Peptides against a protein of PDB entry 8OXM. Designs and how they scored, part 291

Target 1, 371 residues: chain A of PDB entry 8OXM
Amino acid sequence: FKAEFRLAGGVNLPKIIDCVGSDGKERRQLVKGRDDLRQDAVMQQVFQMCNTLLQRNTETRKRKLTICTYKVVPLSQRSGVLEWCTGTVPIGEFLVNNEDGAHKRYRPNDFSAFQCQKKMMEVQKKSFEEKYEVFMDVCQNFQPVFRYFCMEKFLDPAIWFEKRLAYTRSVATSSIVGYILGLGDRHVQNILINEQSAELVHIDLGVAFEQGKILPTPETVPFRLTRDIVDGMGITGVEGVFRRCCEKTMEVMRNSQETLLTIVEVLLYDPLFDWTMNPLKALYLQQRPEDETELHPTLNADDQECKRNLSDIDQSFNKVAERVLMRLQEKLKGVEEGTVLSVGGQVNLLIQQAIDPKNLSRLFPGWKAWV

## One batch from the design tools (peptide; made by RFdiffusion4, then SolubleMPNN)

Design b2_p26_5_s3 (from b2_p26_5, 9 letters changed)
Fold by OpenDDE base, seed 3:
Structure b2_p26_5_s3 (fold): chain B 371 residues (1-371), chain A 26 residues (1-26)
Amino acid sequence: as target 1 above (371 residues)
Amino acid sequence: SELEEEAERELKELEEELREEKEEEE
């Protein structure tokens, strides 16, 4: 073990530990809490299943459509290590890391990341109209720069292009798979980019099955498709490759309905898999950066085990699980807002929802919808 | 310009993807 640990930025203070394996390979490992690891481990298995489905389809296989997975290694009953892909960086670290972030380097006259966050926090309790106006002002004075990631890392034009394609395909696959699974909390510290492959690695999978919609500030987008995410795709943006890869991924998911429902049903009723949103978790996810110091939620595991034995909680849990399964079935049928859509129609609706400034302006300021 | 070369590369990729898609329909 190297004595130096890096803190991955963000509320959960995940400790990145560089471990030298017995094979002499350095492996970047993230140390997380027990419950986060179980959630992440289960979701990694679901992603592996989705990847298996994508590999069986010729169109998605040729496009190499995969969601990047990482190994979860439980170290103890209370701690574990996530083996990260070596050579990954949080997109937030590249984009908005202090004075050295890409926004500050390429757009020195734009608002600082701190100014943007402050402006959005000031309107957090205001109307949706006031949030929208301030969000539009922030966006006008904070222009996207994520195109420069591939330009900085890949100097050869042919390699640069191949990597931008790999990035776009990775965003598409992870967006659709993430939507089907109802993956939330997609802030800029929970999305890593591989500096060699340009593929995304989604971490911190603790908000799943649309549980982000029941947060005090509900999530209003199906996935992260913010201006910087789109800027990384190049000139075509959400059109062309991204749209096609979303459609092909959605086709495979819809055609695999029975398999996906069966897997998710088993997981939802697994007593070891705590996917439900609780008030403490909700508070933690939507804490202000200034409040980070005091609430170590000693989530005493003991108090949650005692509550599961109440018949009323089981009935409430079962109703939530049934609702999740019903909503998953609707998604896999292309049912959006009570209307059955084609794959192209469904993907188009999701893209429009994800890029809508009205939806983005309503998100919790910590999600950084302007990035 | 760099933008024109980028657009030409994106066009070539779209053509290559379209070719790969056609080779799957045969």
Scores: peptide ipSAE 0.023, ipTM 0.603, DockQ to the pose 0.183; fails the geometry check
Fold by OpenDDE base, seed 5:
Structure b2_p26_5_s3 (fold): chain B 371 residues (1-371), chain A 26 residues (1-26)
Amino acid sequence: as target 1 above (371 residues)
Amino acid sequence: SELEEEAERELKELEEELREEKEEEE
């Protein structure tokens, strides 16, 4: 172990440790100290299954559609080593780092990330109309810059274009797979980009099966498709390659309905996989001090073993699990808002929901919907 | 200028996206 550790941004201050493997290769390992790494491990297995389905289909295989996975090695119930791909960075670190973030470098006259956050915090308890107006003012004065990621990393124009396509395909695949699984908490520190492949790595998979919709501030978007995410796709944005890759991914998911339902059913009833949102987890997710710099003393969540009184919790749990399976079956049939949609119609609805500034303005400020 | 280099990049993007669309229709 090298004595130097870097803090990846975010509330749990994950330590990036450079480890030399038994093969003599340096590998970056993320040590998470507080997150339930079992949830991440289970979701990685589901992503590997989705990748197997995508590799079996000729259209998705030709496009190399995959969701990036990482190895989770649990060291204890509360700690584990995440083997990361070497050369990943949080998109938030690239975009909105306080010292040298891309927004500050390329748009020095725009609002600072802190000014944007402060403005959205001031309206957090206001009407949806006031939130929308302030969000539009923030967006007008905080223009996208994520196009510069590929331009900085890939100087050869042919390589640059190939990497922008790899990025767009990675966003499409992870967005559709994430929507089917109901993946939430997709803030800019929970999405990494590989500096060599331009592919996304989704981390902190503890908000799944639409449990983000039952947070005190509900999630209002199916996936992260914010202005910087779109700016990284180039001039066509959400059209062309992104839309087609979403449709081909959705087609494979819908055609794999029986396999997906069977696996999710096994996981929902696994006693080792606590996917249910609890009040303490909800408070922790939405009381995140927005200033990464204020080491608020981690409230000792006293190990009140909430001795879940087994009997009354089982009936409520089973009813929630049944509702999750029913909603998953609806998604895989293309049932949205009580209507059966085609693959193209369903993907179009999801894109429109994800880019709608009214939906984005209603998100918790710590999600940073203006980035 | 930085603007000319950005416009040349955007033009090359359009040409290559049009190539991918043709390769997907074949």
Scores: peptide ipSAE 0.017, ipTM 0.533, DockQ to the pose 0.124
Fold by OpenDDE base, seed 1:
Structure b2_p26_5_s3 (fold): chain B 371 residues (1-371), chain A 26 residues (1-26)
Amino acid sequence: as target 1 above (371 residues)
Amino acid sequence: SELEEEAERELKELEEELREEKEEEE
């Protein structure tokens, strides 16, 4: 183990540890807390199941539609190591790194990532109209640059094209699977891109089953499909490959309704899988950078005192679990806003919701919806 | 095939995008 660790971006500030194996190879490892590792491990199992469904369908198999998974290695009862996908970078590090980020390199005259964040933080408590106006001003002065990821990494035009396709397919698969599982909007530091495959790896799966909608600033998008995410697809953006891959993924998910419901039901009632949103987790997920200094880890608050009556907790939990299952069943039936949609109609609605500047302007500014 | 038509469409879009980028660099 090297003595140096890097903080991966993200809510829980996971520690990246460089490990030298007995083979002399350096491997990055992500060290997370126990509960985060369990949640990530459970979600990886769900992703593996989704991948199995996608591999059974001929159309999704031919398109190589997969959600990237990573190996969770439990080290102890309180710690584990995620085998970090060697050769991945957070999209947020590539795009908005303060020193060498692509926005600064390719758009030096645009607003800095800090200026954008400041402007959006200033209007966080304002009207939706005022948020929208400031978001549009930010977007005008912060143009997408994520197309340059594939261009920098893949100099051969045929390889470049194949990798841009792999990226677009990966975004489509992860977006639809993420919507079905209710992962919602994803912080830019919690989406990794593989520098060799151009495929996305989603980490820090602490918000699932639409629990992002009950945050102090509720999520307003079904998945992250921000301007940079779209720019990485090339000139067609959300049309062509992305839309078709979303439709084919959604078709497989809807046709697998019974299997998905059964598995999610087992997971929701697993006493080892804490998926519920608690006020502390909600506060932590939407904490202001300025407020990080005062939260000393009073994680030593005795777990003892909130013995609220077990019966009332269980009843509230069961009602939330039932609501999650009902909403999952609706999604898998194509029920949106009380109407039954076709696969194409449902996918179109989700894409429109995800790219709508009105929805994006309402997101928590810490999640950087302009990136 | 649908995949060949998809690849051909995207190849054409790529040739257009590369042309636009080249015209912006000149």
Scores: peptide ipSAE 0.020, ipTM 0.548, DockQ to the pose 0.179; fails the geometry check
Fold by OpenDDE base, seed 4:
Structure b2_p26_5_s3 (fold): chain B 371 residues (1-371), chain A 26 residues (1-26)
Amino acid sequence: as target 1 above (371 residues)
Amino acid sequence: SELEEEAERELKELEEELREEKEEEE
């Protein structure tokens, strides 16, 4: 281990440690000290299984549809070593970094990221109508710029196009797989982009199985498909390549129903896999930047062995697990709002839900749905 | 093949986008 550590960007301030391997190669290791790295490790295994399913299908294999995975070595429930994806940057850092974010560089007359966040925080406890109006004002004065990521990184037009396609395919695959697994919306700091491949890497997988819907501010989108995410796809946006890749991914997922149900069932009942939402986790995920200062929970983990009757917890847990499995089965059957949809119909509904400014305006402002 | 048609569609989408980008630069 080198004595020098770098802080990676992001909510959890992960420490990047440069490790010299026994092979003399330097490897960057991300050490997270607060996150459930076991949950990330389990989700990476599920993603590898999804990738195996996608590689077996000719249509998805030919499109190279994969969800990017990273190696997680959990050292404890709250500590471990992540293999850091060298040459990745958080989308949020590229877009809305305080000094030199792409929005500030390309749209200097737009609202600052801080102004947008402030406006949306001011209406956080307001009506959905007020949230929508302010969100539309924010969106009008904070235009997407993520197209410039590929343009800055790939100067050759042919390479630029190939990388934009790789990005679009990566968004499609991760969106559909993320929907099936109920990852929901993703904080902009928890989506990394590879500066060489233009593929997305999802980190901090602490919300799964639609547990984002039970947050104090419930998730209202099936996946993150915000304006900047769409802008990175080029002029066709969610049409063409993205839609087709979503449909082909969804087709593979639906055709793999039994396998996916079996995998998720095993995971939901694994006592080592804490996927359930707890109030502390909910507070952590929806912390206001201003509230980061005061919550030093010196909550010694020792004393609240509240012997809540194991029976009532187990019954509540089992009912939640059964509901998750039932909802997963519905998704894999194309059941949306009590109606059976075709793959194209289901994908269309999900895209429309994800891009709907009414849904986006209802999201937790800390997750920056305008980015 | 459907993949050649997809690649041709992706190429046509590129040609359209490159044309539109040129028309916006002019």
Scores: peptide ipSAE 0.019, ipTM 0.570, DockQ to the pose 0.148; fails the geometry check

Design b2_p26_5_s4 (from b2_p26_5 with E1S E3L E5K E6R E14L E15R)
Fold by OpenDDE base, seed 2:
Structure b2_p26_5_s4 (fold): chain B 371 residues (1-371), chain A 26 residues (1-26)
Amino acid sequence: as target 1 above (371 residues)
Amino acid sequence: SELEKRAEEEEEELREEEEEEEEEEE
């Protein structure tokens, strides 16, 4: 290990450590200090399987529809080494870095990322109406700029176009598979973009199976399809390539129902895979930046108290697991809000839910729904 | 404006290519 570490962005971001391998090669490693890397490892296996399903279908194979995966080497229950995707940057680092973020560079007269966050934090405990009004004011004064990512990185027009397409396809595939798996916590630091491929890399996969809906501030969108995410797709936005790639991905997922159910069932009952939301995890995910300083790792919460209520916890766990499987089966049948939808109808509903300013305004301010 | 127009024309060409690729598989 080199003594030098880079922060992968903000204060709580994983430390990038340059590791010298036994082969004498330097490899960048992401060291997560608090995240359960076992959850990331399990979800990477699920993504690899989804990729196998997508590669078997001709339509999705032609479109190169894949979820970017990374190697996870768990070192302990709470620590491990992620093989850092070399040449990736958090979308939040590109967009809303305080020094040189794209919003500040291209829209210097708009609200700062800090002003937007402050305004949304001020209304966090207010009505949904007040949240919506302030969110719309923030959005009006914080216009999207993510189109400039591909324009800055890819100067050749043909390459620029191919990369914008690869980005759009990557957003579509990860959005639909993420929805099927109920992937949450899709904030701008948990989504990386590859500076060479323009593909997305999803990290921090600990909020799965719709456990984001049971957070103190519940998640109200199926995936991240915010204005900057859409702006990166170009002029067509969510129409054309994105919609078609979502539909083709959803077709493959729906046609793979038995396989996906069997795998998720095995994972839900894996005693090593703690997918359940706990109060400490919920607190960590929705902490205020000001509260980060006082969490001394008094993680000497005695393992003893968790053992006593095993029978009632086990019945509650089994009922939650059954509900997750039932909801997964509904999604794979196209059952939304008690109605059976076509693939196009289901994808359309999900897109509308993801872009709805009313849903976006209700998210936790740390999710940065205006970005 | 001109880059946006070229990007729109190229997106329309890709839509046509994707539609032609869909028609060749039917």
Scores: peptide ipSAE 0.024, ipTM 0.615, DockQ to the pose 0.272
Fold by OpenDDE base, seed 4:
Structure b2_p26_5_s4 (fold): chain B 371 residues (1-371), chain A 26 residues (1-26)
Amino acid sequence: as target 1 above (371 residues)
Amino acid sequence: SELEKRAEEEEEELREEEEEEEEEEE
């Protein structure tokens, strides 16, 4: 181990440590000291399984549809070593970094990221109508710029194309797999982009199985498909390649229903896998000041002896687990709002839900739905 | 800008390649 560590960008200030292997090769390792790395490790195993399903189907294999995975070695419930994806950057760092963010560089006359956040925070407790109006004003004065990521990184047009396709395919696969697993909206610092492959890497998988819907500000989108995410796909946006890749991914997921249900059932009842939303986790997710590096001390959850009768906790847990499995079964059957949809109909509904400015305007402002 | 014009030219070439990839996949 080198004595020097670098902070990775992002909300959790993960420490990047350089490890020299016995082979003399330097390997970057991410050390998270506060996150549920066990949850991340379990979700990476689920992603590897989804990748195995996608590789078995000819159409998804041809399109190289994969969700990017990283090695997680959990050392404890709250600590472990992540294999850092070398050459990745948080999309939030590229887009809305205070000094050199793409929005500031390409749209210097637009609202600052701080102005957008302030406007949306001011209406956080207001009506949905007021939130929508302010969100539309923010969006009008904060135009997407994520197209410039590939343009800055890939100067050769043919390489630029291949990388934009790889990005679009990665967003599609991650969106559908994320929807099936109920990852919901993903914070912009928890989506990394690989600067060489243009593929997305999802980190900090602390919200799964639609637990984002029970947050103090419920999630209203199936996955993150904000204007910058779409802008990175180019002029076709959510049409063409993205839609097709979503449909082919959804088809594989629906055709793998029994396998997915069996594995998620095992995980939901694993006593070592704490996927449930708790009030402290909810506060941590929706009270993080984004820009304040203030390491709020993790209130030790240990001292609340909520002697809730073990029986009532177990019954409540089992009811939540059953509800998650039922909802997963509905998704895998194409049941949306009590109606059975085709793959194309389901994917279309999900895309429309994800891009709807009414849904986006209702998200927690700290998740930056305008980015 | 020259970057926007290059982006538009690249996006037009890409639409043609995506249409060709769609025609080869059908």
Scores: peptide ipSAE 0.020, ipTM 0.579, DockQ to the pose 0.126
Fold by OpenDDE base, seed 3:
Structure b2_p26_5_s4 (fold): chain B 371 residues (1-371), chain A 26 residues (1-26)
Amino acid sequence: as target 1 above (371 residues)
Amino acid sequence: SELEKRAEEEEEELREEEEEEEEEEE
């Protein structure tokens, strides 16, 4: 074990540990808490099922549409290691890593990542109008640079193109699958990019089934499609390849409704899978970076087991689970805001929701919607 | 910059290649 660890961002400050295998290969390992590992492991199984569905369809198979998965290895009853794909980096590390981030390198006269965060934190409790105005000022003075990721990594134009395409396809697949599953907490430290494949690896899957909408600052976007995410797609942005890959992915998901509902139903009622948002988790997810040092909420597993045995909590849980299943069924039918949409109409609505500066400005400042 | 001009030229060549790959994907 190297003595130096990097903190991946997110809730339980997962530690990235470089492990040298018995084969002499360095492997990045993420050490997470027990509960996060269980949530991540369950979501990886769902992603594997989604990948199986995508591989069965000719259109999505031709486009190689997959959501990147990682192996969860339990090390103990209380700890485990995520086997990370070697050669992944958090997009936030590339974009906004202090003075060495791509924004600082390519846009030295723009606002610093700290200035942007400070401005958005100052308006966090303000009106939506004030948040929007400050967000637009931040965005004007913090221009996207994520295009330079592929340009730095892939010097051959044909390879660069292939990797930009792989990136765009990965964003599309993960965005649609993530939306169907209601994945939240998609901040820049919970999304990794593979430095070899340009594919995204989504981590920290503890906010699922739209539980991000019940946070103190509710999530207002279906997935992360921020300006840097779009900038990584090149000139076409959200049009062309991205849109088509979203549509083909959504088509496969909608055509697989029965399978997806059955799987999610089993998971929602699994007593071992704690997908529900609790107030402590909510507080932790939206804690200020400055306050991260003091609250080690030892979520004692024992206090949660004692609460689940109350009949009123079971009834509340069942009602939440039923609502989640109902909303999943609506998504898989293309029901948005009480209207049945085509695949193209649904995908278009989701893209528009995800890129809307009004929605982005309302997000928790820790989500970094300007990145 | 020469990098921006090369990026624009590469991005224009890539738009043509994306249109060709899109036509081959249809």
Scores: peptide ipSAE 0.020, ipTM 0.574, DockQ to the pose 0.123
Fold by OpenDDE base, seed 5:
Structure b2_p26_5_s4 (fold): chain B 371 residues (1-371), chain A 26 residues (1-26)
Amino acid sequence: as target 1 above (371 residues)
Amino acid sequence: SELEKRAEEEEEELREEEEEEEEEEE
């Protein structure tokens, strides 16, 4: 093990460590707490199933549509290691790192990431109108720069284009599958990019089945489609390749309804898979000091074995699980706001919801909706 | 100029996206 470690984003502040394998290759490994590793491992199995469905369809196979998965290796009863592909970086580290972030390099006269964050924190308890006005001012003075990721990494024009395409396809596939599974907490430290493939790797999968909507500040977007995410797609943005890849992914998901419902039902009732939002987890997710530098002492989540007093908790749990399955079935039928939509109509609604500055301005400031 | 290079890059990008749209429809 190297003596140096980096902190990734996420609930339990996972440590990224560089390990040399028995083959002499360096591999990045992420060390997380036990509960996060179980949640991540279960969601990786669901992503592998979604990839199997996408590979069976001719349209999604031609477009190479896949969700990047990682291996979870248990080290102990309380810890495990996630093995990453070498050459991944958090999109937040590339975009908004304090010293050498792309926003500071390419837009030195814009607001700093800290100024944007401070402005949005000052209005956190204000009206939706005040939040919207300040968010629009922040966006005007913090212009997107994520196009420069592919331009810095891929100097050959033909390779640059192929990698921008791979990025756009990866955003589309992960956005639609993430929406179907109700994946939340998609902040800039929970999304990695591969520096060789330009594909996204989603980490910290502990907010699933729309549990982000029951947070003290509810999530108001179906997936992350912020201005920097769109800027990485090139001139067409959310049109062309991105929209078509979303539609083809949604079609495969809707046509696989029985398989997806059966898998999710088994997982929702697995006693080893705690997907339910608890008040301590909710507080931890939305009380993060946005200062990446303050080592807030890991509140020892006391091993309060919350011995779920079995009887009264079971009926409330079953009702929440039934509601999650009903909402998943609605999504897979194209039922949005009580109306049945076509694949194109459903994808269009989701894109419009994800890019709406009124929805983005209502998110928790630590989600960094202006990035 | 840097603006002319960016315009040439955007025009090449649009042409390559149109060629890919045609390949994805076949």
Scores: peptide ipSAE 0.019, ipTM 0.561, DockQ to the pose 0.120

